# Peptides against a protein of PDB entry 5ZKO, part 17

Target 1, 44 residues: chain A of PDB entry 5ZKO
Amino acid sequence: SASNPRKFSEKIALQKQRQAEETAAFEEVMMDIGSTRLQAQKLR

## One batch from the design tools (peptide; made by RFdiffusion4, then SolubleMPNN)

Design b1_p11_4_s1 (from b1_p11_4, 7 letters changed)
Fold by OpenDDE base, seed 5:
Structure b1_p11_4_s1 (fold): chain B 44 residues (1-44), chain C 44 residues (1-44), chain A 11 residues (1-11)
Amino acid sequence: as target 1 above (44 residues)
Amino acid sequence: as target 1 above (44 residues)
Amino acid sequence: ELERLLELLMK
């Protein structure tokens, strides 16, 4: 029906947001790794 | 400490899995769109 | 990308 395009677009947008959030979480993990490495270097 | 590399690798692997799951969910949405289109065509 | 998907949806 005529409501399908909007409903699907909302689902797509939501899913893209979730993907972006997961990417951000991944980047945070990588930042933590980098910070740990830097800390280890400072202790040397 | 010596446990950091494994711990970080596990976190990375988990996050990659989550990203893959979100991608799969997105693909499912696209499949639903395709199915809806096909159904509409069959009704014509 | 969303716009492209909307285009596909409208077909």
Scores: peptide ipSAE 0.089, ipTM 0.630, DockQ to the pose 0.048
Fold by OpenDDE base, seed 2:
Structure b1_p11_4_s1 (fold): chain B 44 residues (1-44), chain C 44 residues (1-44), chain A 11 residues (1-11)
Amino acid sequence: as target 1 above (44 residues)
Amino acid sequence: as target 1 above (44 residues)
Amino acid sequence: ELERLLELLMK
């Protein structure tokens, strides 16, 4: 049906958003690691 | 603390898994698009 | 990337 392209586009957009959110969450973890390293250097 | 590297590695592994799951979900959406196209060709 | 996918859907 003619509505299929719209439905698929919405699903694709949602999945792209979720992937971006998971990437952001991963970057936060990496930032925490970097911050921990920096703090360790300051305490030495 | 000495436990930080282990905790970070676990968080990284979890985030990598989540990213892989989101990729798989996206691939499923793309498969559905392909299947819809194939069905449309069969019905014509 | 999304735009490219939309173009593919329209074909």
Scores: peptide ipSAE 0.088, ipTM 0.631, DockQ to the pose 0.050
Fold by OpenDDE base, seed 4:
Order: C-alpha cells, then structure tokens, then sequence
Structure b1_p11_4_s1 (fold): chain B 44 residues (1-44), chain C 44 residues (1-44), chain A 11 residues (1-11)
C-alpha cells in the first residue's frame, strides 16, 4: 500500500535514533573510564 | 577501586550487545522493505 | 543516510 514507504521510513528513523542513543551511551561509559583514569593518575 | 575495571568492562560489553541488537533490528526493517518490494514487483 | 534510504524506498 501507499502507506508502506512512510511506515518504513518511520521505522528506519526510529532505529537510527536508537543506534545514536546507544552510541552516546557507549561514549559516556568511555568518558567515565577516562575520567577515572585521569583521577587515579593525579592521586599518584 | 579495583572493581572499576570489571564494572567498566561489563558496561562496555552490555553496550556492544545493545548496539548489535539495534543493528539486527535495523536489518529486519530493511528485510521487510525488501520483501515488500519484491512482492509488489511480482504483482505488477 | 536516512535520505538515501528513503530514496531506495521510492524505487
């Protein structure tokens, strides 16, 4: 049906958003690691 | 603390899993699109 | 990339 392209585009957009959010969450974890490492180095 | 590396590794592993799951979900959407297109072409 | 995917959907 003519509505399928729109529905698919919405699903694609949502998936891209989720992937971006998961990437951001990963980067946050890496930032926490980096911060912890820096702090540990300063305390030595 | 000595537990931080383990906690961080667990968080990284979990995030990688989530990213893989989101990729799989994206591929499913693309498969649905491909299937729909193929069906539409067969009906023409 | 979404735009590229939309272009593919219109084919």
Amino acid sequence: as target 1 above (44 residues)
Amino acid sequence: as target 1 above (44 residues)
Amino acid sequence: ELERLLELLMK
Scores: peptide ipSAE 0.087, ipTM 0.633, DockQ to the pose 0.052
Fold by OpenDDE base, seed 3:
Structure b1_p11_4_s1 (fold): chain B 44 residues (1-44), chain C 44 residues (1-44), chain A 11 residues (1-11)
Amino acid sequence: as target 1 above (44 residues)
Amino acid sequence: as target 1 above (44 residues)
Amino acid sequence: ELERLLELLMK
């Protein structure tokens, strides 16, 4: 089976994209937590 | 909106799981690359 | 890290 560096690079790029998307999703969760905390502070 | 720490912890836990799954998928890609390289070396 | 791995792949 011929090594296809392009195919591997594409797989890696796709995986990077997925990881970036997961990071963005995590940041969204943290922003929601932050907003909730800010609201809680304003109510005190 | 009442802050629900449990809900946030669950969201974080789920996100951590997703990140771990993406890491595992990445490792699989790297193993495939490694196997291909090993095969290429054996053929030389 | 993934970029580094890509670089290693291309070498």
Scores: peptide ipSAE 0.095, ipTM 0.641, DockQ to the pose 0.057

Design b1_p11_4_s2 (from b1_p11_4, 6 letters changed)
Fold by OpenDDE base, seed 4:
Order: sequence, then structure tokens, then C-alpha cells
Structure b1_p11_4_s2 (fold): chain B 44 residues (1-44), chain C 44 residues (1-44), chain A 11 residues (1-11)
Amino acid sequence: as target 1 above (44 residues)
Amino acid sequence: as target 1 above (44 residues)
Amino acid sequence: KLVELLELLMR
């Protein structure tokens, strides 16, 4: 069924939230990798 | 704590899953919008 | 972004 413009805007808002969550998860992984590399360099 | 390469790979796999879910949700929204537009055109 | 992560894991 054709969702009304309000329902579309709500779906877009939800999609923005999902994108933000994905970004946060990505940043966490990158931080973990970065910290590991930094530690390895400090031990040299 | 520095995660081992295996833990990193698992985090990357999880991130790929999140990205796929985000893509699927985006495609659903776009399909809904597209179908609504098509229906409006058919009624003209 | 995912490719970048994979490249980081290969180092």
C-alpha cells in the first residue's frame, strides 16, 4: 500500500538511525585496530 | 585489549551484515516511493 | 570503507 508522506519521512528517519549505528560500529572497529597498531609500534 | 586478527575478522563480518541490512532497508524505502509514483502516474 | 578495514587487517 502506498505509504503517506509522513510514513515515508519516518522510514527515512529510521534509515538515518541505521546509518549512524553502522558508522559507530565502523569507528569502533577502526579504533580497536588503530590502538593495536599503536601498541605494536610502542613495543619496538 | 588488543583483539586478535580472528576477532577483527569477526567484527568485519558483523559490519558487512549491518551494511547489508541497511542496504535492504534503503531498497525497501526506495521501492515503496517508486511504487507510489508509478501508481500516481497510472491514475492520470 | 569495508575494503579499507580489510586492508588494515592484512597488515
Scores: peptide ipSAE 0.117, ipTM 0.625, DockQ to the pose 0.070
Fold by OpenDDE base, seed 3:
Structure b1_p11_4_s2 (fold): chain B 44 residues (1-44), chain C 44 residues (1-44), chain A 11 residues (1-11)
Amino acid sequence: as target 1 above (44 residues)
Amino acid sequence: as target 1 above (44 residues)
Amino acid sequence: KLVELLELLMR
């Protein structure tokens, strides 16, 4: 089977999208934790 | 808003799942590239 | 990991 650089590029592009989605989800979790911590600090 | 450690744990678990899925997708791409390279080596 | 994939495509 010939090298399919286009297919590999498409797979990499999809992987980059997945990584971006993972990063966004991580940032959302961190924001929620950060806001909770800020609230906890204000209550102290 | 009270700390919701359970909700955080659930979000972290979901993030771990996403990371595992990303890893699996990465490994699949690497396997395809590896097999293509092996074929190319055999043709040389 | 993405850099590694790009490097593999360039080889």
Scores: peptide ipSAE 0.094, ipTM 0.614, DockQ to the pose 0.100
Fold by OpenDDE base, seed 2:
Structure b1_p11_4_s2 (fold): chain B 44 residues (1-44), chain C 44 residues (1-44), chain A 11 residues (1-11)
Amino acid sequence: as target 1 above (44 residues)
Amino acid sequence: as target 1 above (44 residues)
Amino acid sequence: KLVELLELLMR
């Protein structure tokens, strides 16, 4: 069924939330990698 | 704790899945918008 | 973003 503009806005809002979650997950992985590298450097 | 390269790979795999899900959701929204626009055009 | 992560793993 044809979604109304309000339904589109809701879907876009949900998509923005997904994007934010993906970004947060990416940053977490990057932090873990950075921490691991720093630890490895300190052991050298 | 320092994640090993295997843990990093697992995190990347999960991130790829998230990206795919986000892309699929985006495409669905775009399809709905496109369908609605097409219907509106046919009524003109 | 994924390419950047992969590059970091390869170092």
Scores: peptide ipSAE 0.117, ipTM 0.627, DockQ to the pose 0.098
Fold by OpenDDE base, seed 5:
Structure b1_p11_4_s2 (fold): chain B 44 residues (1-44), chain C 44 residues (1-44), chain A 11 residues (1-11)
Amino acid sequence: as target 1 above (44 residues)
Amino acid sequence: as target 1 above (44 residues)
Amino acid sequence: KLVELLELLMR
């Protein structure tokens, strides 16, 4: 039925959102690591 | 402080969980597409 | 994978 393509498009859109959220979380952790390393360098 | 490595490990664990969930969701979509294609083939 | 890059940066 014609409902399948729409359902797939919605699922793909949700998957893109999840990927974006995962990327944002990754970038946050990377920024925290970077800041921690910079702080450790300042304490030397 | 020694709290940073633990926080990072927790963030990595959370990220691994997110990746696993994303993979599962991707596999579900792919399975649905596969099943739909198979059904469409049966209707021919 | 993103997790592997994170692990490398933690070393």
Scores: peptide ipSAE 0.133, ipTM 0.623, DockQ to the pose 0.113

Design b1_p11_4_s3 (from b1_p11_4, 7 letters changed)
Fold by OpenDDE base, seed 2:
Structure b1_p11_4_s3 (fold): chain B 44 residues (1-44), chain C 44 residues (1-44), chain A 11 residues (1-11)
Amino acid sequence: as target 1 above (44 residues)
Amino acid sequence: as target 1 above (44 residues)
Amino acid sequence: LLERLLELLMR
């Protein structure tokens, strides 16, 4: 039906948001690891 | 500190879960698109 | 991405 394109576009938009949130969470973990390494180096 | 490896492993596990959930959502969208195409073909 | 993250954790 003609409503399908809009429904699909909304689902795609939601999926893009989820991907962005996953990326942000990944970057946070990487930042924590980087900070830990930097601190370990400073304490040496 | 010695607790960092465990904390990091927990963060990684959570990230893997998020990735799996995102993949499942993506597959659902693709299934809906595929089903719509199949139905459109049947109605022709 | 996760593989790269795991590699960084093992160092």
Scores: peptide ipSAE 0.081, ipTM 0.615, DockQ to the pose 0.087
Fold by OpenDDE base, seed 4:
Structure b1_p11_4_s3 (fold): chain B 44 residues (1-44), chain C 44 residues (1-44), chain A 11 residues (1-11)
Amino acid sequence: as target 1 above (44 residues)
Amino acid sequence: as target 1 above (44 residues)
Amino acid sequence: LLERLLELLMR
């Protein structure tokens, strides 16, 4: 398995994409929680 | 958007799955790098 | 991140 720096760089790029997707999903959940909390505060 | 703790928990479960998949992919890349480095050392 | 999210859900 010769060092293929190009293949490694491609895998790193894919990993960065996965991380970005995970972050986006996390942020969505946090927004939903935030909206729920805000709504609960308005009803008080 | 009523607080649906069940829906939130489901989203958390999905996020955990995504994190596990990301971790597995990361480990694979690291193993490939490690194997390449080991091979390079053997050829010295 | 997940731990922090869980903490927020418990509030």
Scores: peptide ipSAE 0.083, ipTM 0.624, DockQ to the pose 0.100
Fold by OpenDDE base, seed 3:
Structure b1_p11_4_s3 (fold): chain B 44 residues (1-44), chain C 44 residues (1-44), chain A 11 residues (1-11)
Amino acid sequence: as target 1 above (44 residues)
Amino acid sequence: as target 1 above (44 residues)
Amino acid sequence: LLERLLELLMR
């Protein structure tokens, strides 16, 4: 159907958004780890 | 804090779950594309 | 993987 490319593009766009959210969540975790390590270094 | 490793492990586990969900969504989209292509081939 | 999906759509 002629609408398939549009539906697929929408699915891909949604998936890109999910990936961006996952990346942001991962970066937040990494920042938390980094801050914890920095704090541990300061306490030594 | 001694609870940091546990919190990090929980965050990582959640991130792994999200990644698995994203992978499943990708596979679904790929299956849809594959089925559409198969249908197009059958109609030719 | 997203790039691969885009490639599949372009075929």
Scores: peptide ipSAE 0.070, ipTM 0.615, DockQ to the pose 0.061
Fold by OpenDDE base, seed 1:
Structure b1_p11_4_s3 (fold): chain B 44 residues (1-44), chain C 44 residues (1-44), chain A 11 residues (1-11)
Amino acid sequence: as target 1 above (44 residues)
Amino acid sequence: as target 1 above (44 residues)
Amino acid sequence: LLERLLELLMR
């Protein structure tokens, strides 16, 4: 049906959003690890 | 603090879940595209 | 990405 291209475009857009959110969450975890390590080093 | 390893482990577990969900969503989109293409070919 | 996180935690 002619609706398929639009539905696919919407699904792709949602997938791009999910990927961006996953990347942001990953970066946050990495920042937390880095910050914690830096604090631990400053306490030595 | 001794709580950091546990917090990081929990964050990693959540990140693994997010990655699995993203992969599943990607596979679903690819399956829908493949199925639609197959249906279009059968109508030829 | 996840593999890199695991590597950083194991250090």
Scores: peptide ipSAE 0.082, ipTM 0.618, DockQ to the pose 0.089

Design b1_p11_4_s4 (from b1_p11_4, 7 letters changed)
Fold by OpenDDE base, seed 4:
Structure b1_p11_4_s4 (fold): chain B 44 residues (1-44), chain C 44 residues (1-44), chain A 11 residues (1-11)
Amino acid sequence: as target 1 above (44 residues)
Amino acid sequence: as target 1 above (44 residues)
Amino acid sequence: RLLELVELQMR
């Protein structure tokens, strides 16, 4: 079926948003790990 | 607090899995769009 | 906090 290009673009945009959110969550994880690692390093 | 490195690795792995799943979902969307586009092209 | 963020994204 000829899917509406507008609907395709919306689906793509939504998926891109989800990917960006997951990336941001990952970066926050890495930041927390980094800060914890730094804290542990300061105690040694 | 010295977070358990094992728990950090698990969190990282989980987040990587989520990113991979979102990527796979995006690829599926693009595949569906591509197939629909090809079908529309064949009807012309 | 990290678990909370992961949990938030799973909902």
Scores: peptide ipSAE 0.150, ipTM 0.667, DockQ to the pose 0.090; fails the geometry check
Fold by OpenDDE base, seed 2:
Structure b1_p11_4_s4 (fold): chain B 44 residues (1-44), chain C 44 residues (1-44), chain A 11 residues (1-11)
Amino acid sequence: as target 1 above (44 residues)
Amino acid sequence: as target 1 above (44 residues)
Amino acid sequence: RLLELVELQMR
């Protein structure tokens, strides 16, 4: 079937967005861990 | 609050899994595009 | 590697 370049570009863009969102979620988790460590140090 | 290292490790593991799943989904999209191009070449 | 190190430190 004829390659629909627009549809392909949309699929790629969507997956790139999802990857970026999951990366952001991971960075948030790492920030929480860092903040917890910092707070623990302040309480000592 | 006390750092719960187990909870943190579980969060990290979950996010790593999600990132891997999104990467796999992206690779599938790229494979579809590649296959479409190959098929178009065969039909020419 | 950094992520693995972080995970190791959390064990």
Scores: peptide ipSAE 0.108, ipTM 0.650, DockQ to the pose 0.051
Fold by OpenDDE base, seed 5:
Structure b1_p11_4_s4 (fold): chain B 44 residues (1-44), chain C 44 residues (1-44), chain A 11 residues (1-11)
Amino acid sequence: as target 1 above (44 residues)
Amino acid sequence: as target 1 above (44 residues)
Amino acid sequence: RLLELVELQMR
């Protein structure tokens, strides 16, 4: 209900944080792939 | 290592799924806020 | 598209 703006704001903030964390985790995976690719190129 | 492309692809797919799920969860929260706001307006 | 290319290379 509109009577709980604090609750909504907190829920939004929490979901934004989760999205950012999942993005960071994805970027880490991509960095690992990139580093692996670079290493493979150096070994050729 | 470049020798595990399957592992990387699976990791990427999983992270993409997680990002999509978190986005959907956020959109649901926003929809709930929007619906509540609409209901509050109708009751005025 | 970069991600798509990476995914294609992983197949």
Scores: peptide ipSAE 0.109, ipTM 0.647, DockQ to the pose 0.062
Fold by OpenDDE base, seed 3:
Structure b1_p11_4_s4 (fold): chain B 44 residues (1-44), chain C 44 residues (1-44), chain A 11 residues (1-11)
Amino acid sequence: as target 1 above (44 residues)
Amino acid sequence: as target 1 above (44 residues)
Amino acid sequence: RLLELVELQMR
């Protein structure tokens, strides 16, 4: 199949989006942990 | 709910795994692009 | 970023 740079760019863009979503999910996890730690500190 | 560090570590580990999988998928995309470019260069 | 460079090369 002929090299289609548009298809490559779309494939890359999709992968970038997935990576950004996984980063956001990780940040959410870290925020939850941070919030839990803050709550635990307030209770001490 | 009580802070469960084990659950947090598991949550982080799972997210790290997902991030690694997305990185591997990205590398595969780049390999495909690289292979396509190499093929195009050979045909020129 | 390598990804951005690849995208730029495809334009």
Scores: peptide ipSAE 0.119, ipTM 0.645, DockQ to the pose 0.054

Design b1_p11_5_s1 (from b1_p11_5, 5 letters changed)
Fold by OpenDDE base, seed 1:
Structure b1_p11_5_s1 (fold): chain B 44 residues (1-44), chain C 44 residues (1-44), chain A 11 residues (1-11)
Amino acid sequence: as target 1 above (44 residues)
Amino acid sequence: as target 1 above (44 residues)
Amino acid sequence: EEVELLARALQ
């Protein structure tokens, strides 16, 4: 039933949180790669 | 070391896959909510 | 946006 708008909002909020967490994990990977590249450049 | 561009590309690809999976899961939740709303409308 | 993240890391 459409009877639980609160439950639907919880589902949406949970999925948005997961998306944000995966984005943060991607950003961390990219930062690590960037720092590695910077270090390689400085060593040349 | 910047010595493994292949490993970096794998990390990026994996994170992009996870993001896509979480997006698909969100779309599924929204579709379910939409169908529930449609059913409620038809019953009125 | 991915390129922007790399740019920030390299600054």
Scores: peptide ipSAE 0.158, ipTM 0.692, DockQ to the pose 0.035
Fold by OpenDDE base, seed 2:
Structure b1_p11_5_s1 (fold): chain B 44 residues (1-44), chain C 44 residues (1-44), chain A 11 residues (1-11)
Amino acid sequence: as target 1 above (44 residues)
Amino acid sequence: as target 1 above (44 residues)
Amino acid sequence: EEVELLARALQ
């Protein structure tokens, strides 16, 4: 039931956390790509 | 190993999908809150 | 945004 403001705030906080975690995971992937590209350039 | 471009592209695509799914879940929560507020206003 | 992430990794 959508009648509990406390439950809504908890759900919002949880979703914000999940979004941040997925962003961090994406940034990690991009950082690995960037580092690999830099290393490959240095080896040429 | 960060040497496989295909694997990187797959990881990026997966992370983009996860981000979109978490955004959609957040929007659903916000829509429920908005609908509940509107209903509560109509009952007053 | 993706470009900025790559820029940080390359610095």
Scores: peptide ipSAE 0.159, ipTM 0.695, DockQ to the pose 0.068
Fold by OpenDDE base, seed 5:
Structure b1_p11_5_s1 (fold): chain B 44 residues (1-44), chain C 44 residues (1-44), chain A 11 residues (1-11)
Amino acid sequence: as target 1 above (44 residues)
Amino acid sequence: as target 1 above (44 residues)
Amino acid sequence: EEVELLARALQ
């Protein structure tokens, strides 16, 4: 268990950063899918 | 760019799983901090 | 959320 308040804040900040990075990765995937679908529609 | 609808769904599902895993990790960190704070309070 | 992201990519 973490005993130091500074270590608590660091651990929270690290997990928040990971959540933000995974959200950004998800958004990038969705944008890639959306652009690919739009491109496929234009080629018909 | 992903060209296959099956690949799209797999990519989305994988990112959703990663988001859920990071959420669970965050909740675990917060519970650990909460329990540590409670323990520190009991020792006073 | 997913629908909004797709909408943004299509605009």
Scores: peptide ipSAE 0.162, ipTM 0.697, DockQ to the pose 0.035
Fold by OpenDDE base, seed 4:
Structure b1_p11_5_s1 (fold): chain B 44 residues (1-44), chain C 44 residues (1-44), chain A 11 residues (1-11)
Amino acid sequence: as target 1 above (44 residues)
Amino acid sequence: as target 1 above (44 residues)
Amino acid sequence: EEVELLARALQ
């Protein structure tokens, strides 16, 4: 393990970035689902 | 985009898995930081 | 809440 606070900060920052990317990917999936449903509703 | 509810469910499940994996990775980072700090405290 | 926010944004 790193003994350096800077190394810890870098690890945390990287993990926060990854979590944000996964959140964005989930939101994109939900937008796709939502748009499909909305389009189907409009075509009724 | 997928028109099939099953495909949507699969996408959601996959994204939930990825989010869980990133959470676990973050927890591991925090445990490493925490253990290092605890060890330093014990050695005082 | 996130799903609800997305639904509102799409409407």
Scores: peptide ipSAE 0.133, ipTM 0.690, DockQ to the pose 0.058

Design b1_p11_5_s2 (from b1_p11_5, 6 letters changed)
Fold by OpenDDE base, seed 4:
Structure b1_p11_5_s2 (fold): chain B 44 residues (1-44), chain C 44 residues (1-44), chain A 11 residues (1-11)
Amino acid sequence: as target 1 above (44 residues)
Amino acid sequence: as target 1 above (44 residues)
Amino acid sequence: LEYEKLAEALR
């Protein structure tokens, strides 16, 4: 069935949200790594 | 606790997988939209 | 997101 353009737009919006959440999760991991490295540097 | 580099690598690997899955889901949505458009064009 | 470069840096 030709999914209503509205349904497609909603799916795209939801997918963009998911991508943003995954990006945020990645950034959190990177911050943790960065913080660990910075702490190690400060203790030299 | 300074998360072991191994734990970070594992988190990154998991996040990479999640990102790939989200990308695949997005591509599926785009294929559905494209297919619908192509069908409409063929019926003209 | 350059996961590969990050993974390499963590090895």
Scores: peptide ipSAE 0.181, ipTM 0.683, DockQ to the pose 0.068; fails the geometry check
Fold by OpenDDE base, seed 1:
Structure b1_p11_5_s2 (fold): chain B 44 residues (1-44), chain C 44 residues (1-44), chain A 11 residues (1-11)
Amino acid sequence: as target 1 above (44 residues)
Amino acid sequence: as target 1 above (44 residues)
Amino acid sequence: LEYEKLAEALR
């Protein structure tokens, strides 16, 4: 069905939000890895 | 807590999958927009 | 996002 431009803009906005959330989740994982490595280094 | 390397690898694998799914969803939206524009052009 | 490089670093 021809979704109207408004529906597309809403989909794009939602998808951008999801991408940002996934990026934030990735960054959190990277910080956890970095922190763990630093902790291990300090205990050495 | 010091999550072990295995836990990190699992988190990375999951996050990679989620990112790929979100990318695919974005591409689908863009294809729908392109298809709709082409349809509108053909009807003109 | 360079997931593959990260995965390699965790091996």
Scores: peptide ipSAE 0.177, ipTM 0.684, DockQ to the pose 0.069
Fold by OpenDDE base, seed 5:
Structure b1_p11_5_s2 (fold): chain B 44 residues (1-44), chain C 44 residues (1-44), chain A 11 residues (1-11)
Amino acid sequence: as target 1 above (44 residues)
Amino acid sequence: as target 1 above (44 residues)
Amino acid sequence: LEYEKLAEALR
């Protein structure tokens, strides 16, 4: 039925959004690591 | 403190797991698209 | 995403 392509497109869009959110979360962790390392260097 | 690296490693492990799960979910959607297309061809 | 490199950098 013609409903299948639309449903799939919606599912793909949702998964792309989730992947983008997980990427953002990863980048946040990386920033925190970077900032922590920089702070540790300043305290030497 | 020595606790920070462990916390970061745990966060990274969690994010890695989430990314793998999202990838698996995406692959499932793609498989469903492929199977649906194959079924549609069989019904012709 | 290079989680493995990040994990190694934290050891």
Scores: peptide ipSAE 0.177, ipTM 0.681, DockQ to the pose 0.042
Fold by OpenDDE base, seed 3:
Structure b1_p11_5_s2 (fold): chain B 44 residues (1-44), chain C 44 residues (1-44), chain A 11 residues (1-11)
Amino acid sequence: as target 1 above (44 residues)
Amino acid sequence: as target 1 above (44 residues)
Amino acid sequence: LEYEKLAEALR
């Protein structure tokens, strides 16, 4: 099997992109939680 | 907006699963790279 | 990514 460093690099780049997208989705959920908590605090 | 901790927990659980799947996919790529390197070393 | 801590904070 020929080493395909280019293909590996492309796969790594794709996985990094997916990880970043999942991180962004996580941060969105965290922002929603934070906003909800802030609203709850203001109502106290 | 009523705090929906259950809905947040479900979203977090889903994101945790997705993150684990992406991590597993990354590890698979790393294993393929490692196997290729091991083969190349044996052929030297 | 502190998923477990978040889950705990939501209880």
Scores: peptide ipSAE 0.184, ipTM 0.685, DockQ to the pose 0.069; fails the geometry check

